Peptides against a protein of PDB entry 8OXM. Designs and how they scored, part 178

Target 1, 371 residues: chain A of PDB entry 8OXM
Amino acid sequence: FKAEFRLAGGVNLPKIIDCVGSDGKERRQLVKGRDDLRQDAVMQQVFQMCNTLLQRNTETRKRKLTICTYKVVPLSQRSGVLEWCTGTVPIGEFLVNNEDGAHKRYRPNDFSAFQCQKKMMEVQKKSFEEKYEVFMDVCQNFQPVFRYFCMEKFLDPAIWFEKRLAYTRSVATSSIVGYILGLGDRHVQNILINEQSAELVHIDLGVAFEQGKILPTPETVPFRLTRDIVDGMGITGVEGVFRRCCEKTMEVMRNSQETLLTIVEVLLYDPLFDWTMNPLKALYLQQRPEDETELHPTLNADDQECKRNLSDIDQSFNKVAERVLMRLQEKLKGVEEGTVLSVGGQVNLLIQQAIDPKNLSRLFPGWKAWV

## One batch from the design tools (peptide; made by RFdiffusion4, then SolubleMPNN)

Design b2_p19_3_s4 (from b2_p19_3, 9 letters changed)
Fold by OpenDDE base, seed 4:
Structure b2_p19_3_s4 (fold): chain B 371 residues (1-371), chain A 19 residues (1-19)
Amino acid sequence: as target 1 above (371 residues)
Amino acid sequence: SYEEELEKKMELAKLEARK
C-alpha cells in the first residue's frame, strides 16, 4: 500500500488507495468508510445476471446493452474496498466540481451549484408548488452542459458519435434495470462515467427495491434522468436511441420475469443482505450539510443486537419482502398504477415520470435534481 | 466468501428458474 491517498469526492469522502498486487501491478482501490459494501457486492451480482440476460437476447446483444460492473470486496458491515473504476470520473465532479466544473466553464453567468442548492434547500419544507417554482427558476438559470463531456474527450467526430451512442445505451440499460431493481434516483457522485468508453458505472447501491420511496423525502422518479443526463445524449435527447434501448431492455426484463423474481426472492430473504431502510441510514442519506456538525454518532452505540423478537420482526420483514416481490412482478408484467401497459407504453410512462419537473422538484435537494 | 456463497445461491436460483 502506498502511504498517499486521494479523496474521490462525494458525501462519504471515499479514500483512493494505490495497492501493489502480488503480480507487481498497481491497482487503485476505493476504500469506502461507513458504507455497507455488501449491498454493492450483491447488486453487482444482480447486474451480472441482468447482463447475462441481455447478452442472450439478439437485439440487446447487437446494441451491446450492458450495465458496467466493478469488483467489490466487503471488509466489514461498515467498510470495504471497491476496485477503483480506473479511468472513470463522477458525473458530479465533471459537472459541478467547484470552479473547474463544466457548468462554471461553459455557463459562467449561470447560478453557481451552491446558489442552486441554497435556493432548493430554502424551499425543502415548503409546498410542492413553491418547490416547483424555485426548481424552474434554478433550471432556467442553470442550463445543462453534459454534452461537452463527449466533445472534450472525443475530438474525432466519428468517435464522438459512437461514444455518445455508447453513453445513451448505457443510460438506457442502467435506467431500466435500475427501475426494475428499484434503485431510484442516483446522486451525481454515485454515477461514474468512463472517460474511454463513455459508459456509466453506478456505485453506492445502498438504496434498492424502492426503499427510496420510504425516505423522509421520498423519491418521485423511477431513475435519474435529469437535464444533464439527457444533455449527454445530444440533440435527440430521450427520443430515438435512448427510448429504443429502454424498450429493448424492458422487453428482456419482462421476458425474464420468472428468473428475476426467483433471484430477487433469494436475495430478499438472505439474512446477510440488509436491503431494508432503517432510520439511521435514512438520516444519513438525507442529512443536511448544516446538521453534519453535531451528529458525530458516537460510534459507541453498541451493537445492540436489537434481539429481533423473531416472530414479530419476521412477520414485518416478510410483509415488506412480499410487497417488494409483488411490485417487482407488477413491473415485469407492465402494471403501472393498476393498468397493464405495453413495453412502449411502460417505457414512455417511466421516461415522462423521470423528466417531469414536478417530480424532480420534489426530490431531496442534496441529490441535486437540477444537475 | 460471502460473494462466493451469494454467487452460488444465484446460480442455484438460475437453475431452478430453468426447470
Scores: peptide ipSAE 0.014, ipTM 0.497, DockQ to the pose 0.020; fails the geometry check
Fold by OpenDDE base, seed 3:
Structure b2_p19_3_s4 (fold): chain B 371 residues (1-371), chain A 19 residues (1-19)
Amino acid sequence: as target 1 above (371 residues)
Amino acid sequence: SYEEELEKKMELAKLEARK
């Protein structure tokens, strides 16, 4: 360990430490002292499994379809070391940084990120119709700019094209696998982009198995496919490469149904893996202060161990776990809204749900659905 | 470690899903 540490930004003030490995390589480590990293560790293992399935299939292997993973080492229920994703930036930092964000640089006459957020917060408690109207006004005056990420980082046209392709593949793979696992809380700070590979790294995996749907403001999209996410794909948008990569990923997931169900069943019944949504976690996720500086009180992990020992909680837990497994089985069979869909039909429905302005306008303002 | 136990459980689950 080096004697110097940096504070990363964010509510929990994680410490970035430089570690020299036994291999003589310096690695940045993020030490979180207040978050339950067990959920992140478990979900990284599930992603590694999905990557193994994707590498076995010839069509997904040829396309290099993978989810970027990071190493998590839980030290306790409340502390762990994350391998800091060195050479990544949050997509939100690139897009909507107040000083030098891409929206401000490329669209100086559009609404500021603050103006967009303010407008959506003013209607947060309003009707879905009022939210939709204000969301459409925000979208009209806040035009996508994420195409400029690859243009700024990759000046050679051949490299630029390959990196935009890598980005599009990464979005497709993470979107479909994230949907199958019911991954939520996909706000612009929980998605990093690698500045060298243009691949996405999903962090903060604390909302899984569709637990985002039971938040006070329910999640209404299967994954993040907002206008900037689409703009990064270039002129074809969600068509061509993205759609084909989603279909090939979904095909591998559906053909791996038994393996995925068995793995998720083991995880759902693991007494150390707390995947259930609780009121304090819901409050923390949807009362995020605008300012990263407010130290939210630590979720007492101790109150959750005491709850699992009550017989009424065990029956309620088992019923929730069974519903999660049933819904996972439905997704892996292509059952959507009581109808069996083909891989292409299911992927098309998910894309339409993810880009629908009516679904996007209903999200919590902190998710920044206009970005 | 918790990770080694979880990895063992996941390996066992894979072995069972292959029978």
Scores: peptide ipSAE 0.019, ipTM 0.506, DockQ to the pose 0.019
Fold by OpenDDE base, seed 2:
Structure b2_p19_3_s4 (fold): chain B 371 residues (1-371), chain A 19 residues (1-19)
Amino acid sequence: as target 1 above (371 residues)
Amino acid sequence: SYEEELEKKMELAKLEARK
């Protein structure tokens, strides 16, 4: 370890530490001191398995469909070392970082990211109709700019085109795999983009198995397919490459039903894998930026295991696990809202749900659905 | 390590899903 460390920023002030390996190579490590990295480690293993399935299929292999993974070394329930994804940037940092963000640079006359956030926070407790109206006003005055990421990073037209395709494939693969696993909390800081590959790296995988639906503000979209995410695909948007890559990914997932069910079953009943949503985690994930100052670390999650009968907790846990497995089986059969859909029909429904401004307007303002 | 235990569990799950 080098004696010097840098702060990466963010709520938990993660430390970037340069490590010299036994091979003499310097590696950047992100040390998180208060996050449960076990969920991230588990999800990385699941992603590696999904990648193995995708590499075995000829159609997904030809398209180079992969979900990006990173190494996670859990040190404790509340600490771990991440292999820091060098050469990645949060999509939120590129898009909405203060005055240097792409929205401010390319759309200087649009609403600021702060103005958009403020407007959506003002209606957070309002009707769905009022949220929708304000969301549409925000969207009208905050036009997408993520196309400029590839244009800035890849000056050669042939490279630019290939990187835009890599981005589109990465969005498709991660969206479908993320939907199957029920990944939530896909805000703009939890999605990194690799500045060399244009592929997405999903971080902070603590909301899985549709536990985002039981948040105080439920998640209403299957994955992040917001206007900037779509703009990064270029002029074709969700049509063509994205849709086809989603369909081919979904086909592999559905054809791997037994494997995926068995894996998820093992994980759901693993006593070391706390995938359940708890009230403290829910509060943390949907905390207001204004309230960040008052969460003193004194909520030891350890003490308030009220001794409700172990039997009733276990029965409640088992019922939730069974429901997760049933819902996973439905997804893998193409059962949506009690109807069996084809792969194309299911993917179409998911795309429509993800881009629906009514669904997007209902999300927690911290998710930044207008970005 | 937790990773090695997780990897073993995941390998077992892969083996079970092939039966």
Scores: peptide ipSAE 0.024, ipTM 0.578, DockQ to the pose 0.020
Fold by OpenDDE base, seed 5:
Structure b2_p19_3_s4 (fold): chain B 371 residues (1-371), chain A 19 residues (1-19)
Amino acid sequence: as target 1 above (371 residues)
Amino acid sequence: SYEEELEKKMELAKLEARK
């Protein structure tokens, strides 16, 4: 290990450590000090399985549809080493860094990222109508700039076009796979972009199987398809390449129903895989930046023995696991709101839900739905 | 060429982003 470390951005300030392996190769490692990396490790295995399914299909293989994966090494229940995706940056760091973010550089007369967050925090406890009005005002005064990522990194026009296609394919594949698995907490610090490939890397996979819907502020979108995410696709936006890649990914997922159900069933009943949302995790994920200073470690979780009989806990767990499996089966059949949809109909519904400003305005302000 | 049409689209995108 080198004596020098860097802090990665984000709430947990994970340490980036450069390590020399026994093979003499330098490897960058991310050390998370408080997160259970077992969830990330399990979800990476599920993504590798999804990639295997996508490689077997001729249409998805020709389009190079893949979800980016990374190596996770759990060290303890609360610590582990992530293979840091060398040459990746959080999309939030590129877009909304306080000093030199792309919004400040390209749109200096727009609202600051801080002003946008403040306006949305002020209405957090207000009606859905008031949240929608303030969200529309924020969006009008905070215009998307993520197109500049590829323009800054790829100066050659032919390379630029190829990388913009790689980005669009990566968004499509990760959006559909993430929807099928019910992946939540897709804020701008949990999505990295590779500076060489323009592909996305999803990190912090602890909110899965639609557990984001039971948060104090429920998640209202199937995946992140915000204005900056769309701006990175270029002039066609969600039409053409993105939509077709979503449809082809969804087709492979629906045709792999038995395999996906069997694997998810094994994972839901694995005693080492804590996928359930608990109140402490919910509080942590939706904590206000102002309240971060007052979380003294005196969350004594009083082991208030909620001596709910072990039988009632197990019955409650089994009922939640059964509901997750039923909802996964519905998604893989194309059942949305009690109606069976075609692949094109289902993908269209998901795109409309993800871009709807009414859904986006209802998200927790920390998710930054205006970015 | 396809390259010239791409370059024009990039210049148009840069011009639209400055409005």
Scores: peptide ipSAE 0.015, ipTM 0.341, DockQ to the pose 0.015

Design b2_p19_4_s1 (from b2_p19_4, 9 letters changed)
Fold by OpenDDE base, seed 5:
Structure b2_p19_4_s1 (fold): chain B 371 residues (1-371), chain A 19 residues (1-19)
Amino acid sequence: as target 1 above (371 residues)
Amino acid sequence: MDVSQEGPFNDVKFVDPPV
């Protein structure tokens, strides 16, 4: 290992270390303390399985539909090592960085990221109607700029077009697989973009199996398809390439129902895999200062183990696991709100739910639904 | 075990991220 390390920021202050392998290659790694990486490791294995299914299908293989994966090595219940996603940046860092973010550079007369955040925080405890009105005001005064990512990184027009297509395919694949697995907490720091491929890398997979719906402020969208995410696709937006890639991904997932259910069943009943949202984790996720505010609240999570009787915990766990499996089976059958939908009908419903400003306005302000 | 307290991290020089 090199004698120096850097901090990645955030509450847990992950350490960035550089190591030289026995092959003489330098490799960057992220070491997390005070974090359980077992869920991230499991979700990466499920993504690798989804990639295997997508590669077997001729239509998804021709479209290069894949989810970007990285290596996770849990070392303990509170520590582990992650592969550093070299050549990636958080979409939040590119879009809303306080110094040189794309919104500030391309839209200097719009609201600042801080003004948008402040306005949405002021209405956090208000009615859904008041949240919607303020969200619409924010959206009018904060116009999308993510189209400039590909324009800055890819100066050749042919490369630019190819990379914008790779981006759109990556969003579609990760959105549908993320929906099937019930992936939550898709704020702008939990989504990286590769500066060379324009593909997305989803990190911090600690909210899965629709556990985002039991947060203090429930998640109201199936995946992140906000205005900047759509702007990165160019003039066609959610139509054409994105929709077709969602439909082809959903078709492969639905046709692989038995395989996906069997894998998720094994994971949900693994006694070493705690995927359940506990109340303290739920509070912590929605009390996190947004990484842009240097307000380090030292939340001493005193582990007050509520000694619930082991028998009542186990029965409650099994009932939650059964409910998750039933909901996964429904999604893979195309059952939405008690109605069986075609692949095109289901994908259309999910797109409409994800772009609905009424759903977006109800999200926790730290999710930055206006970005 | 928190890896922040384990072995090589006690002797590693901290470098601030470039601002």
Scores: peptide ipSAE 0.000, ipTM 0.339, DockQ to the pose 0.043
Fold by OpenDDE base, seed 2:
Structure b2_p19_4_s1 (fold): chain B 371 residues (1-371), chain A 19 residues (1-19)
Amino acid sequence: as target 1 above (371 residues)
Amino acid sequence: MDVSQEGPFNDVKFVDPPV
């Protein structure tokens, strides 16, 4: 390791370290402290398995459908090392950076990212109707610009077209795999885009198995398919390449039901893997920017040894695991809202749910559903 | 603030990012 480290931004101040391998190559790594990377490591293993299934199928292999993965090495329950996703940027940094974000550059007369955030925070505790009205006002005055990512990064028209196709395939694959696994917390900082491949890298996998639905503000969308995400696909939006790639991914997942269930079952019952949402994690994920001043980092998660009888914890855990497995089985059978759907019907429902402004308006303002 | 996190990286010095 080099003798020097940098801090990454954010509350946990992750350490960026450079390591020289035995091959003489420098490799940047992210060291997280006060964070449990075991969930990220497990989810990366499941993504690798989904990639193996997608590569075995001729139709998904021809389409080059894959979810991007990175290495995770948990060191303890509160520390680990992640592979640095070199040549990636958070989609939020590209889109809504206060200084040079694409919205400010391409839409200088629209609402600022701060104005949008403020408007949605003011209605956070209000009715769903008031949230919807303000969300629609925000959306009218904050028009999508993510098409400009590929236009800025890929000047050659043939490369630009190929990279926009790679982006659309990456969104489709990650959306369906993420939905099957119940991946949550898909805010604009937890999705990276590779500046060379235009593929997405999903980071911070700490909300999975639909645990986003039990947050203080429940998640109401199956995956991120917001206006900017759609704008990056170009003129066809969700129609054509995206839809077909979702359908082919869903077909492979459904046809691999027994394999996926067996794997997720082993993971859900692993005593070393805590995937359940705890109150402190729920508070952290939905903190207000104004509340950053009073949360002294002295929440030792050690003090919530509430002596729940080991038996009551185990029974409650097992009942949650069973419900997660049942819901996973339903998804893999195409059971949505008590109805058995075809692959096309299920994918259509998920797309409609993900783009519905009523669902988007109900999300936590920190998720930035208008982006 | 003593950021003595117990771990295999205790010997790594902080350098402020160049402004």
Scores: peptide ipSAE 0.000, ipTM 0.359, DockQ to the pose 0.035
Fold by OpenDDE base, seed 1:
Structure b2_p19_4_s1 (fold): chain B 371 residues (1-371), chain A 19 residues (1-19)
Amino acid sequence: as target 1 above (371 residues)
Amino acid sequence: MDVSQEGPFNDVKFVDPPV
């Protein structure tokens, strides 16, 4: 280990450390504290299994369908080490950075990211109709620019075209795998893009198994397919390559249902793995900047009520695990809203749900569904 | 403190710093 560390930004101030391996190679790592990396480690194992299934199938292998993975090493219930995703940038940093974000550079007459955030925060407690109207106004005055990522990074037209296809395939694979695992919508900072491959890396997997639906503002989309995500695919958007890659990914997932169920079952019943959304984590994920002043943890909530019988906690946990497994089985059978769909029908429904401005307008404004 | 090296694994609660 080098003697120096850097701070990564954000509330928990993770430590960036550089390590020299026995091979003489320098490796950057992130050390998180006050965070449980066991969920991230588990989700990475499931992604690796999904990749193995995708590589076994000829049609998905020919399309190079893969979900990007990184190494996670939990050290305790509240600390661990992550592999640094070298050569990646958060899509939020590229799109909505206050200094040099692509929206500011390419659309200087549009609303600022701050103006969009403010408008959507003002209607957060309003009706769905008022949210939809303001979301449509924001969308009209904040036009997508993510097409410029590939144009800036890949100047050769043939390379640009290949990388745009790699991006589109990565979005499709991660969207379908993410839907099956119930990752839902993703904060724009928790989606990285590789500056060399144009592939996405999903980080901070602390919301899985549809736990986004039990947040204070429930999730309304199966995965992130916002206007900028679609704009990065180019003029065909969700049609053609994206749709076909979603269908081929879904075919492999559905045909591998027994394997996926068995793996997720082992993980959901692992007593070392708490995947459940606790109220504090839920509040933290959707906390307003203004609400930080009032949550003095009154540490004085008596330890006495936490002795509710271990048996009732275990029974409640098992019932939640069973519901997650049942919903996972339904997804893998193509059961949506009580109806069995074909792969094409299921993928079509998921795409329509993900791009519906009515669903997007209902999301937590902090996740920037207009980006 | 040079806060400027935003790394991809930030626990980005981007709380935009209070203005």
Scores: peptide ipSAE 0.016, ipTM 0.454, DockQ to the pose 0.076; fails the geometry check
Fold by OpenDDE base, seed 3:
Structure b2_p19_4_s1 (fold): chain B 371 residues (1-371), chain A 19 residues (1-19)
Amino acid sequence: as target 1 above (371 residues)
Amino acid sequence: MDVSQEGPFNDVKFVDPPV
């Protein structure tokens, strides 16, 4: 290890360290404290299995359908080491940075990212109708610009086309795999883009198995397919490459249902793996940027755990695990809203749900559904 | 001239990038 470290900022003060391998290569790592990386590690293992299934299938292998993975090493219940995603940037940093974000550069007459956030925060406690009206006003005055990512990074037209295709495939694969696993909290800082490959890297995997639906503001979309995400695909948008890559990914997942169910079952019943949403985590994920100041963690988490009979906790946990497995089985059978759908029908429903402005307007404003 | 090269996986109709 190098003698020096950097701080990544934030409340938990994660440490950026550089390690020199026996191969002489420098490897940057992120050391997190006061954070449980076990869920990230588990989800990375499931993603690696999904990649193995996608590589075995001729159609998905030829399309190079993969979900990007990184190394996670949990060291304790509240600490671990992550691989640094070198050459990646948060899509939010590229799109909505206050100084030089793509929206400000390409659409200087549109609403600022701050104005959009403020408008949506003002209606956060309002009716769904009022949220929808303000969301439509924001969308009208904040037009997508993510097409410019590939145009800025890839000046050669043939490379540009290849990278736009790699991006579209990465969005499709991660969207379907993420939906099957019930991956939530897909805000613009939890999705990185690789500046060389144009592939997405999903980070902070702490909301899985549809636990985003039990947040104080429930998640209403199956994955992030917002206007900028679609704009990055170019003129065809969700049609053509994206749709077919979703269908081929879904086909492989459905055909691998027994393997996926067995793996997820082992994980859900692992006593060392807490995947359930707790009230403190739910509050933290949906905190206002302004409310950072006063939540001293004075609530001893220790005092409320002691009073539930271990048997009632275990029975309640097992019933939640069973419901998650049942819902996973339904998804892998194509059961949506009590109806059995074809792969194309299921993928179409998921795309429509993900792009519906009524669903997007109901999301927590911190998710930035207008981006 | 829409040179649809039928590569077995490229049903990307080349729609010209927006100018």
Scores: peptide ipSAE 0.000, ipTM 0.217, DockQ to the pose 0.021; fails the geometry check

